# Designs tried in a protein design run: peptides against a protein of PDB entry 6RGO. Part 21

Target 1, 392 residues: chain A of PDB entry 6RGO
Amino acid sequence: MALKLLGFNQDATCFSVISSNKGVTIYNCDPFGKCFELEKSTSNDEELDFLVEMLFSTSLIAVVDKTIGASKRKKLKIVNTKRKATICELTFPHEIMDVIMNRKIICVVLKSDQIFVYDISCMKLLRTIDVRGEKLKSTSKFRNSEAVGDIGVRVSLSTDNNSILCYSSYSKSDKENAPLNDIVVFDALKCIQINVLPAVHQSNIVCIACSPDGMLMATASEKGTIIRVFKTIDTENDEPILVNEFRRGSRPSRISEMKFNHDNTLLACVGESDTIHIFALPVTTTEADANEDDTLQQSSHSLSSSINGLQYISKGLANRFGKIIVSKIPTQSQQRHVAYIKIPENAKYRIGFPKDTTNTIHICGEDGNYLVYSIPRNEVGPCTLVKSNTFD

## One batch from the design tools (peptide; aimed at target 1 N80 C88 M123)

Design b1_p23_1_s2 (made by RFdiffusion4, then SolubleMPNN; from b1_p23_1, 8 letters changed)
Fold by OpenDDE base, seed 1:
Structure b1_p23_1_s2 (fold): chain B 392 residues (1-392), chain A 23 residues (1-23)
Amino acid sequence: as target 1 above (392 residues)
Amino acid sequence: SKEEEEEAEKILEKLEKLKKEEE
C-alpha cells in the first residue's frame, strides 16, 4: 500500500500515517499497535492528503482533509478519538498548510501566510498574525500564489505551557522577492512578539524546530547544508545569540524535519538524504560545577583537521549579516559528537524523541518500518537499532 | 500521563458545550 507519513506526536508515544486504502491510522509506539483509525470517507481513487496533530497520548486530535478537490482543505476538525466524534469545526478563508498544538494553544497556518492562534481550552481566537502584512506596506504587488512553490511560512511551537511560537517571516528588504529568512519569536499566550532574528539564512527557511521548553530554536534553509541553533528569548546587546552551527553535509539536500530531545542535549534532522543526523548540543553547565579535573587533555589530536573550516565562516558572516555575536563557542565545545542513522535512499522518514529516554530516538518510514535506535553520547558513530516493528 | 488525559477530557467537554451553545 502507498503510505504517507504525518509524523510523531510531541513526546513520540504515537505516530500518524495515511494509507491510500484505509485513511488515517494512528499507531502507539509502546506497546506497538493501532490505537485509532479514521476511515476514508470517499470511494474515489484520489490521493489522500491530511494534516493530523495529536495532543500527546490523549483522545484529542486536530484533522484537516487536504485531499485534492475536497472542499474540506479550509476546515479544521477537532475529534475525540474515544467517541469517534467531531467536537469542533472551524472554517478558514484560505487552505490550511499546517496545524501545531500543545496543552494551551493551537496554531493554524494558512496559504495566505496568516497564523491563527487559538486558546485550545475554548477555541477562542487570541491572535491573527499576518506574516505578509508588514511587507504589503512596502510592496503593493501581491505575489500571485501560483509561482510560490513549496515556500511558505514555517512554524514551530514549544511543547511546554510557555507556548513559545517561532515562525519564518519576510526580510524587510525593499526587494519584491524578499526571502522568508527572518524568524519571529512570539509568546502565543500573551500574544506578544518577544524577539526577531533577522536574516538567519541567505535563502528561505524551510524547517524550524523549537525546543520543548521554548529556550532554543533550530533553523535550516532550502540548501539544508547548515543548521543554526539560536536562543529564542535571550539576546546579547539586542543581538540574537547563535548557540550552535552544524554542518549536515556538503551537498544541498532538503531537511523536512528537525527535533530537539527533551533535555536540549541533542538535535536530530531528517530529509531527502539517506542519513538522519544527530548533533550534540553543548550542555550549558552553569559555571558553578566546573571542578578543575584537568585530565581530559590527551585525546584531542585526531579530530583537529575537520574543524579548521568553521573559523573562516565566522569572519565572512560578521561583515554581511549584522553583528551576530557569535558568543565565542568555546573551542573546547567544538567536539560536536555526531551520531547518524542510515535510511533507504528516497525513503521519507519522520523522527521523534521519547520523554523518558534522552539517548533514544524513534523513527518511522513510508516503507512501513517503525524503528527505535540508541544514540551514542561519547563517540561519533552509528546509532544502534534496539527495536523494530512493521506497519501497513 | 493521567493528568494530560484528564486535561484533554476537560478541553473536549468544554468544546462539546460550546458546540451545543452554537446549535
Scores: peptide ipSAE 0.214, ipTM 0.832, DockQ to the pose 0.860
OpenDDE base, seeds 2, 3, 4, 5: peptide ipSAE 0.187, 0.181, 0.185, 0.170; ipTM 0.816, 0.813, 0.817, 0.818

Design b1_p23_1_s3 (made by RFdiffusion4, then SolubleMPNN; from b1_p23_1, 10 letters changed)
Fold by OpenDDE base, seed 5:
Structure b1_p23_1_s3 (fold): chain B 392 residues (1-392), chain A 23 residues (1-23)
Amino acid sequence: as target 1 above (392 residues)
Amino acid sequence: SEELEKEAEEILEKLEKLKKLKE
């Protein structure tokens, strides 16, 4: 059967899939099994397409039917899975491209490059963010997104109650073809812009991950060769703080998903390559509790790789082509993966980090495999397969 | 968690009440 992966929920306790014959199925990860099924409403041999966003492992889901016609693609349904009932329906002026939620907020991304921010508790609109801004309203040639690949506004939301929303924005270049290479950090609850990270890549940003606490953000461009990790809130001299720069590879390859683990010690990425890469993040020891005197001499030669604070000096050379971010970061400072998982070539996989086991990663494939891997802590190498299940 | 499920149920019930008030 053709499977389409929708992804893991926020804590990797569930994942959702589309089966061409069954419709939408949600699987529980542990114990492994089906927990919800939305049957196909139409007998037609049409290719099923859905967005499903789960509120963790709860009975609340958001669903968008993308299968048939422009009218359904504009409707968000809030569904109670226990009752199998649509509780709320919202209709948008444009096609829904993405839906993301936490305990407080739902964000709906439209094909118009608008983000609608809702209070989940009442579905009240808090903000409409127009990513194109006022200037670009006149030359709204809708990029016929049919011919130019999946270039649109990308979003990520913190899974905590702080509800930090990171989204890609157009650079302030007066060019009709400005790249989506700025990041805006937004407090989705207060509806306040917190930060703007200008031109974090040279090309469009195609993948964003916010940390669960909203304190870190990872970005990847269309090239997918370099992943950058920034602080979301903190700035040094009004400049963005680059915490890490990771090299996924030398060959261009699209990254489809990135995730932080729950303690911000790991960043995983997956995409069109045969390899899931896992990167170690420096633990920011907050200097606070260094007071207690406990003398235990254990000579653990911590390889203190002095991660010298990579000050991202955005010396924007204003050449005729716009602010080319010359990453002044020496190619030598680019960290490689600490761990990896090999996946079948051309298989689409999704990734998730469980909350309770920071060195465990969940992955699922359109090949019908659900796999649990252990991540090595003290060595660079392959992850170890701990558990495997199949789904259809 | 049981807490998250309870919060989700409270949200769903509130949304259902708000829907019935608009119909």
Scores: peptide ipSAE 0.610, ipTM 0.945, DockQ to the pose 0.862
OpenDDE base, seeds 1, 2, 3, 4: peptide ipSAE 0.605, 0.595, 0.596, 0.604; ipTM 0.944, 0.942, 0.943, 0.944

Design b1_p23_1_s4 (made by RFdiffusion4, then SolubleMPNN; from b1_p23_1, 10 letters changed)
Fold by OpenDDE base, seed 4:
Structure b1_p23_1_s4 (fold): chain B 392 residues (1-392), chain A 23 residues (1-23)
Amino acid sequence: as target 1 above (392 residues)
Amino acid sequence: SKKLEEEAEEILKKLEELAKELA
């Protein structure tokens, strides 16, 4: 059967899949099993397409049926899974591209590059963010929406109550085809823009992850070779703080998903490659216990892998319209993964970090595998498979 | 877990009440 992954919930206690025969199925991770099923609304052999966002392991889900016709693709249903009932339905002017939530906020991303921010407790619209609004003043040409199916506004929301929303925005360049390479940090509760990170990549941002606490964000472009991690709120001399620059690989490959673990010590990424990469973030040691002289000499195993030092002399092309975030991190000091998982070629996988085990990652594949891996902390190497289950 | 379910049940209840007021 063709499976399509919807992904894990916020704490990786559940994941959602589309099964061509059944509709949407939600699985519980531990104990492993089906916890909810949403039947397909049609008997037609149409390819099922849904968005499902679950509020942690609760009975609250947001559902968008994208299978049939332009009308359903504009409808968000809030469903009580215990009652198997639609509580409310919202209709949007444009197709829904993404839905993200936490305990306080629902964000709905439209094909119009609008983000609708709702208070979940009453479904009150708090804000409409028009990501094109700054650009629409200059370019009346609706990009013919057909050819660029994959390039739209990307969003990530903190899973905490602070509700930090990170979204991709268009650069202020007068170019008709300005890339979605700016990041805006937004307090979704207060409806205030906190920060703007201009030109964090050269091309469109295709993946964003916000940390659970909203203090960090990770970004990847269409090229998917470099992942950048920034502070969301904090600035240094009114400039964005680049915390890390990770090299996923040398070959371009799209990153489909990134996630932080719950303590902000790990960042995982998955996409079109045969490898899930896990990166270590610098632990902000609080100054106190600096006394334990665990000089773990990172034995500089000079694996002189000839990284041909393409000195990309970042010629500071001060593009007239924005400071490009120049990596202060030398290309030679670009950190590689600390751990990895090999996945089948061409299998789409999704990732999640459980809250209670910061050294564990949950993954699920369109191959019908749900896998739990242990992440090595003291060595660079493969993750160890701890548990496996299959689903259909 | 339990506290989250209780919070979600409260949200769901409020939304069900609101849905009845808007109908």
Scores: peptide ipSAE 0.394, ipTM 0.885, DockQ to the pose 0.858
OpenDDE base, seeds 1, 2, 3, 5: peptide ipSAE 0.357, 0.316, 0.352, 0.225; ipTM 0.875, 0.864, 0.875, 0.825

Design b1_p23_2 (made by RFdiffusion4)
Pose (drawn by RFdiffusion4):
Structure b1_p23_2 (pose): chain A 327 residues (1-135, 151-284, 335-392), chain P 23 residues (1-23)
Amino acid sequence: MALKLLGFNQDATCFSVISSNKGVTIYNCDPFGKCFELEKSTSNDEELDFLVEMLFSTSLIAVVDKTIGASKRKKLKIVNTKRKATICELTFPHEIMDVIMNRKIICVVLKSDQIFVYDISCMKLLRTIDVRGEKIGVRVSLSTDNNSILCYSSYSKSDKENAPLNDIVVFDALKCIQINVLPAVHQSNIVCIACSPDGMLMATASEKGTIIRVFKTIDTENDEPILVNEFRRGSRPSRISEMKFNHDNTLLACVGESDTIHIFALPVTQRHVAYIKIPENAKYRIGFPKDTTNTIHICGEDGNYLVYSIPRNEVGPCTLVKSNTFD
Amino acid sequence: EEEIEEFQELLEEALEEEEEEEE
């Protein structure tokens, strides 16, 4: 089958790719190279490694499952790339759905909507967050820098009226203090959530409305959450998969089940800005590094890696600059 | 305990490498 299940780094330095053949490879961007290659851990052809989230450019990797079910739901291994050794092997009562890391805090998301928060220096569990214990699946996002700030979608006070709903809660994982609770920002479920690297901004994706809403995160007034801007969906409602914020928080990238990738600018310092054509029934992941604000890195399941440029003052499409092919 | 000590050492080294790359 195709080389599916791409994962993207926080600093846009490298990306995680599960080669359907054997193990998982991690490439670099500059210079491009085979950075890390996981050995054989397989027994059938279409069984897939699912979840890999990494540090910035380091040797520290978070790896989850290999087998379809033998040791998948209840595993987390911490591996050094230079020596291929497992350090800590944590076990969890449910199936892992997503893992997000940063320099200070490690978050593990379970299928039962439990979020385990760890101080990464000693792996002490800071807090267990029973989201489904209070009231598709929960989508969680996190800031990259320090003062790492956690964002998760929570159900509303209409659980009696109907089973599924999605509001937003802002949480400071550094001090384990809930900062702001946002109301039902959508009339539908929440598909994907992106938080700014500095933790000041947040994006929301709806399944039905397909309109991205941006709210201030922490400095927002206590009385009411502050809405920043909205972005035109285009000609057709489409499901969104992954969104990213630029380092200066002037740009927002959007990708999904669509022909095109949309780029949104920010009025921090409107409907559409830059659009990147994309093959229809293939899936891609997004990133952009810290070095420049004009370069956008693109990861594709077709086997191609592309680097596009951004037009500052023109509403035109992006210009391709650099490309390379996968394995 | 031993695994945690090894993990702390590794984390310190990973941070040092990040500092060096930033320089």
Fold by OpenDDE base, seed 5:
Structure b1_p23_2 (fold): chain B 392 residues (1-392), chain A 23 residues (1-23)
Amino acid sequence: as target 1 above (392 residues)
Amino acid sequence: EEEIEEFQELLEEALEEEEEEEE
């Protein structure tokens, strides 16, 4: 039976799946078990497709029936899982592509490259973001729906109450086929654009992750070889601050999901590769504790180890049309993973970080495996499997 | 209106349940 993974909730206490026979099932991670099942409304042997966004461990879920032929692809349902009742139904002008939420905000991404931002408490529309902008409305023939399936606006929302929304936007190039390679940082509560990161990749951005606190953002392009981490709010000389550049691999491979852990010390990525990569972020020591002037003069003899670092002159192809943020980070300072998990080839996996255990990662696969791994802190290496469960 | 009030009550109930699980 084909399982289709929907993902983990914000704190990785639950995950959702589509079972071809049962519809949507939500599993609790600990204790492991089914906590909710949404019965299939249609008797047809049609391949089920859903979007489900959970609000942490709460009884609230957002559901979109994306099943082929379903007129429901434009309908968002807010469902109480305890009552098994639809509380609210919203209808959109276009197919829903994504839904993300936190305790304050629901964001609905449409196939029209529009983001609808709602206050969750009253389902009031706060903002409609048109990512194409007014200029592109005239010339962008709706890209015929067939070929466009994979290249759309990507979004990520902070899990905290600050509700920092990061989304991919079209570069301001007068080209009819401008890539989705800009990032906009948006305060979803205040409905204010905070920052714009121009041309963060050469190709379309296909994956974005916001940190739980909204202070960091990770981006990956269609190439999926480099992950960039930026500060969301801060700028240096009106330029975006690149905190990290991670190398997932040398071979192109799509990244489907990235997540920060709750303390912003780790970034995980998963996709079409046989490997989940976990990267360490430098702890931004907030300058606050620098006041203890403990004058310990330890004469660190700087062993000038002349590492003849091969100057891979990344010929920054300053392509004529956008100053790509050429990473001033030398290609040698591209950090590799600190930890990894091997997954079955061609199995789709999702990732989640639990709140309480910053060195633990939850993963689930379309192979029906739910796995808990311990992340090594002191050594670069494989994660250790701690718990394994199966689901159907 | 009634659906919004029931939604708010259900949202508050659901958010309070998470705050009680964190204490």
Scores: peptide ipSAE 0.123, ipTM 0.728, DockQ to the pose 0.842
OpenDDE base, seeds 1, 2, 3, 4: peptide ipSAE 0.099, 0.084, 0.093, 0.107; ipTM 0.721, 0.716, 0.720, 0.726; seed 3 fails the geometry check

Design b1_p23_2_s1 (made by RFdiffusion4, then SolubleMPNN; from b1_p23_2, 13 letters changed)
Fold by OpenDDE base, seed 4:
Structure b1_p23_2_s1 (fold): chain B 392 residues (1-392), chain A 23 residues (1-23)
Amino acid sequence: as target 1 above (392 residues)
Amino acid sequence: DEALKKFAEELKEAYKELEELEK
């Protein structure tokens, strides 16, 4: 059967898929099994397309039916899975491209490059973010929607209650074809812009991941060769802090998803390549006030040895043309993966990190495989398969 | 109003489910 992966929930306890014959199915990861099905509303052999965002493993999901007609693609339904009932319905002016949520916030991304931010507790609109800015509201010239289908505003939301929203924005170049290569960091609760990271890549950003705590973000461009990790909130001399620059590969390949683990020690990426890459992050010790005495020698088995070479090149070379190019970390200081998983070529996979096991990754494929891998911590190498299940 | 009240009740149930899953 043709499966389409929707992804894991925030804590990787569940994942959702579209089955061509059944509709939307949600699987529990442990114990592995089908926990919910949203039946196909139409008997037609039409290709099913849905957005589904779960509120963790709760009975609440956000659903967008994208299968048929421009009207349905503009409707967000909040569904109680236990009751199989729509409890809220919102209609948007444009097609919904993405829906992300946490315990506090729902963000709805439209094809218009608008982000609608809702307080989930009352479904009140807190803010509409217009990523194109006010100038483009007058020109109803949507870029002819057919050919530029895949480049839009990308978003990621912290899974915590701080609700840090990272989104791609257009660079301030007066060119009608400005790339989506800026990042905005936004407090979704307070509705305040916290930070702007200009020109984090040379091309459009196609993937963003926010850390669970919202303190880090990872970005990848259309090239997918380099992943950059930044601090979200913290700045150094009003400049963005680049924490890491990772090399996924030498060949261009789209990254479809990135995720941090729950302790911000790992970043995984998946996409069109035959390899899931896992990178180690330096432990960002929040230097909270270490005033008091207690000498507990936590033997940090620091895989520290290879990380020491990242001189923070704090000097953003403001090149004379006003393009703040994030200082290219010298190609020699680009970190490689610490671990990897080989996946079938042409199989789309999604990734998730469970909360309870920081060295475990969940993956699922459109090949019908749900796989749990152990991540090596002491050596660079392949992940070890721990559990395997199949789904239809 | 009634639809929003019903939604708030459903969400409150989901928050209890979430709190139970975090224990």
Scores: peptide ipSAE 0.345, ipTM 0.888, DockQ to the pose 0.764
OpenDDE base, seeds 1, 2, 3, 5: peptide ipSAE 0.328, 0.305, 0.330, 0.318; ipTM 0.884, 0.872, 0.882, 0.878

Design b1_p23_2_s2 (made by RFdiffusion4, then SolubleMPNN; from b1_p23_2, 12 letters changed)
Fold by OpenDDE base, seed 3:
Structure b1_p23_2_s2 (fold): chain B 392 residues (1-392), chain A 23 residues (1-23)
Amino acid sequence: as target 1 above (392 residues)
Amino acid sequence: DEKLELFKKELEEARKELEEREK
């Protein structure tokens, strides 16, 4: 049977799949089992396509029927899974490309490069962000949405109540085909732009991940060779906004998903390659909790020496031509993965980090495998399989 | 109107279910 993965919810307690025969199925991770099924409305052998976004492990889901020929690609349904009832239905002027949510907001991304931000508590529209509208003031030519394939606005939302929205935007270059290589950081509750990160890659951004707290953001371009991690907010201390640069590989490969773990110590990435990569992030010690005496002599000595190389390049070039945030980090300072998982080359996988276990990763594949891995703490190497389940 | 009030109630019930699991 053809499975299509929709992914994990925010806390990796559930994942959603499309089965060609059944429709949408939601699985609980622990205890493993089906928790919801949305039956196929049509007997036609049409390839099913859906968006499903869960509100954590609750009975509330957002659903979009994206099936080709369906008149429903512009409709967002909010469904109670326990009651099997549609509570709310919204209709948009354009096809829905993505839906993301947390406890406070829903963001709806349209094929028109518009982001609709809603207060989830009352389904009130807070803001319409027009990502093209900023470009149209300079260049009258709409990017023909048909010619650009899979290249659209990418979004990520913090899972916390701060509701930090990161999205890709068009570079201000007068070129008709300006890349989606800028990032905007937006407070989705206050509807205020916090920051703009210009030209974070040379090509279009195809993957974004926001940290659970919204303080960090990871980006990958169409090349998928380098992952960059940024602070979302300018710090007063002239610290570089670019905090990490990771090398996934030497060969171009699309990254489909990235996620931070709940304590911002790990970043995982998955895509078209045979390998899930897990990177270690430096622990940002917020100075506040330095009082508790816990003598974990973790060997912090080795990482401090590599950070000093980043400080020298930032000071000199800032003055004349706008903040070039992306100084070429020397290839020698590019960190590799600390852990990895081998996956079948032809199977799409999705990733999730559970809240309660910072060194555990959940993965699921279109091959029908749900797998739980332990991440090694003290060595660079493969993750260890802890639990396996199958689904259909 | 009634569907939106039902939605708000169900969302608040779902938030309470979530807060109880986070304790």
Scores: peptide ipSAE 0.305, ipTM 0.873, DockQ to the pose 0.829
OpenDDE base, seeds 1, 2, 4, 5: peptide ipSAE 0.303, 0.266, 0.192, 0.150; ipTM 0.872, 0.856, 0.814, 0.785; seed 1 fails the geometry check

Design b1_p23_2_s3 (made by RFdiffusion4, then SolubleMPNN; from b1_p23_2, 13 letters changed)
Fold by OpenDDE base, seed 4:
Structure b1_p23_2_s3 (fold): chain B 392 residues (1-392), chain A 23 residues (1-23)
Amino acid sequence: as target 1 above (392 residues)
Amino acid sequence: SKKLEEFAKELKEAEKELEEKEK
């Protein structure tokens, strides 16, 4: 059957899929099994398309039916899975492109490049972010980019209560074809812009991941050859802090998803390539106040040695054309993966990191495989398959 | 509205379900 993956929830305890015959199915990861099904509302052989965002492993899900008609694509339903009931319905002016949530916030991304930020506790609209800015509201010629449907505002939300929202924004170039290559960091609770990272790639950003704590952000462009990791909040001399630059590969390949593990020590990426790449991050010790006393010898895990490549994006490399070229970390200081998983070519996979096991990754494929891998920490190599299950 | 009160109740039940799974 044609499966379409929707993804893992925030803690990788569940994943959701679209089955052509049944509708939306949610699987529990451990114990592995089907926990919910949203039946197909139509008997027609129409290709099912849904957005589903889970509130962790709760009975609450956000659902957008994208299968039929422009009206349904504008409706967000909050569904209680135990009751099989819609408890809230919101209607938007434009098609919903993405929905992300945590315990505090729901963000709804529209085809209009608008982000609607809601307080989940009361479903109150806190903010409408217009990524195109006020000038483009009047010229809402939606480019009839039926063909350019794949380049839009990308978002990622921290899974914690701080609710750090990272989103792609248009570069300040007066060109009608400004790339979505800026990042805005936004406090979704306070509705305040915290930071702006200009021109983090040369082309549109197609993938963003925020760390669970909101302190790190990973970005990838349409080329998908380089992944950049930045601090979200911290700046040095009002400049963005580039923590890492990773090389996924030499060949262009789209990255569809990236995720940090729960301790910010690993970043995984998946996409159109036959390989999931896992990168090691420096342990960001929050230098909280070291009061003098307790000499607890934190065992320096030896992976620290390759971290010396912190390059600040100095304002001085503003070439005469106002393009902040993110200083290319010399190709020699580009870190490679520490681990990898081989996946079938042309199979779409999604990734998740479980909370309890920082060296474990969950993956699921449109091939009907749910796989659990152990990540090597002491050597560069393949991940080891620990558990496998199938789903239909 | 009755729907918002119902939603707030459902969310509070879901928050408890999360707190129980994190223990």
Scores: peptide ipSAE 0.264, ipTM 0.864, DockQ to the pose 0.796
OpenDDE base, seeds 1, 2, 3, 5: peptide ipSAE 0.213, 0.227, 0.252, 0.250; ipTM 0.836, 0.847, 0.857, 0.856

Design b1_p23_2_s4 (made by RFdiffusion4, then SolubleMPNN; from b1_p23_2, 10 letters changed)
Fold by OpenDDE base, seed 4:
Structure b1_p23_2_s4 (fold): chain B 392 residues (1-392), chain A 23 residues (1-23)
Amino acid sequence: as target 1 above (392 residues)
Amino acid sequence: SEKLKEFQKLLEEAYKELEELEK
C-alpha cells in the first residue's frame, strides 16, 4: 500500500499519514497507537492527497482534501477528532499548498503565493500577505506544473505564543523569474513585518524551519548542500545575523524538512538522501554571573583558523545584486553534522523533536516505520535506535 | 451564528485539553 507521510505535530507527540485504503490516520507516539482516522470520502481508487495540521495532541485538526477536484483543494476544514465532525469550513480563491498552526494562529498558504493569517480563537482573518505583490501577479503564468516539487512560498511558524512567521519571498530583481531567496520575518499576532533577510541563498528556498521560540530560523535552497541559520529578530548594524552555516553534503540533494529541537541546541534535516543529518548549534550561555574566581588557565588554544583567504572580491559586483548574504564564514569553517541516521534511499521520512527529551528524535517513513533515536552528545557518530514501531 | 458558538465551544475544549497536556 502506498503510504504518504504528512508529518509530526509541533511537539512530536503525534504524526499523520495517508493510507490509500484508510484515508488519513493519526498515530500517537507514546504510547504508540492509532488515535484518529478520517475515512476517504470516495470509494474510487483515486490517489489520496491531504494536508493535515494538528493542534498538538488536542482534538482539533485542520484538514484539506487535495484528492478530488479543484473545489476541495481550496477548502480548509477544522475537524474535531473526538466528535469526528467538521466544526468550521473556509473556502479560498486558490488551491491550498500548506497549512501551519500554533496555539494562536493558523496560516494558510495558497498556490497564488498568498498567506492567509487567522486568529484560531475566532477564525478571524488577521492578514492576507501577498508575497508576489500586485505587480508580479500578472506576469507569472501559473506554473501548471502539477509536479509535487514545484517552487512556491515556504513558511514556518514558531510553536510558542509569539507566533513568529518566517516565509520565503521573491527577490526585488527585475527578472521575470526572480528567485524565492529572500526571507521575511513576520509577527503573525501583531501583523507586523519584523525583519527581511535578502538573498539568503543564490537559488530558491525550498525548506525553512523556525525555532520553537521563534528566535532562530534555518534555510536551505534547491541545492540542499548548505543550511544557514539566522537570528529572526536581532540585527547587527541593520544586517541579518548569520549564526551558523552547515554543510549537509557536497552533492546536491533536496531537503524536504528541517526541525530545531525545543532548546535550540540541535537542527535536524531530512530529504531525498539516505541520511538524516543532525547539527549542533552553539549554546548561547547566558552570562550567568560566574563570580567564582577560579583562575583555571584553560588555555583557550584559539583555533587560529588562518583567515588567510579573504580574497577581497571587489565591492563593485556586490552592489548590483541586492546584498547577497555572502557567507562570511570561510568554507573551511563550515560545520558538519554531529550525528546522523541512515534511512532507506527510496523512502521519504519526516522528523520531529519531542519536548521532554532534547537529545531524542522521532522519525517516520513511508516504509511504515516509526523510529525513536537517541542523539550522541560527545562524539560525532550514528544515532542509537531506542524504539521502533510499524504502521500501515 | 450557532455554528460559530459551537466552534468557539469546541476550541475552548481543545484549549483545555492543551492546558492539561502542558501540566
Scores: peptide ipSAE 0.349, ipTM 0.888, DockQ to the pose 0.696
OpenDDE base, seeds 1, 2, 3, 5: peptide ipSAE 0.267, 0.288, 0.329, 0.331; ipTM 0.857, 0.863, 0.876, 0.880

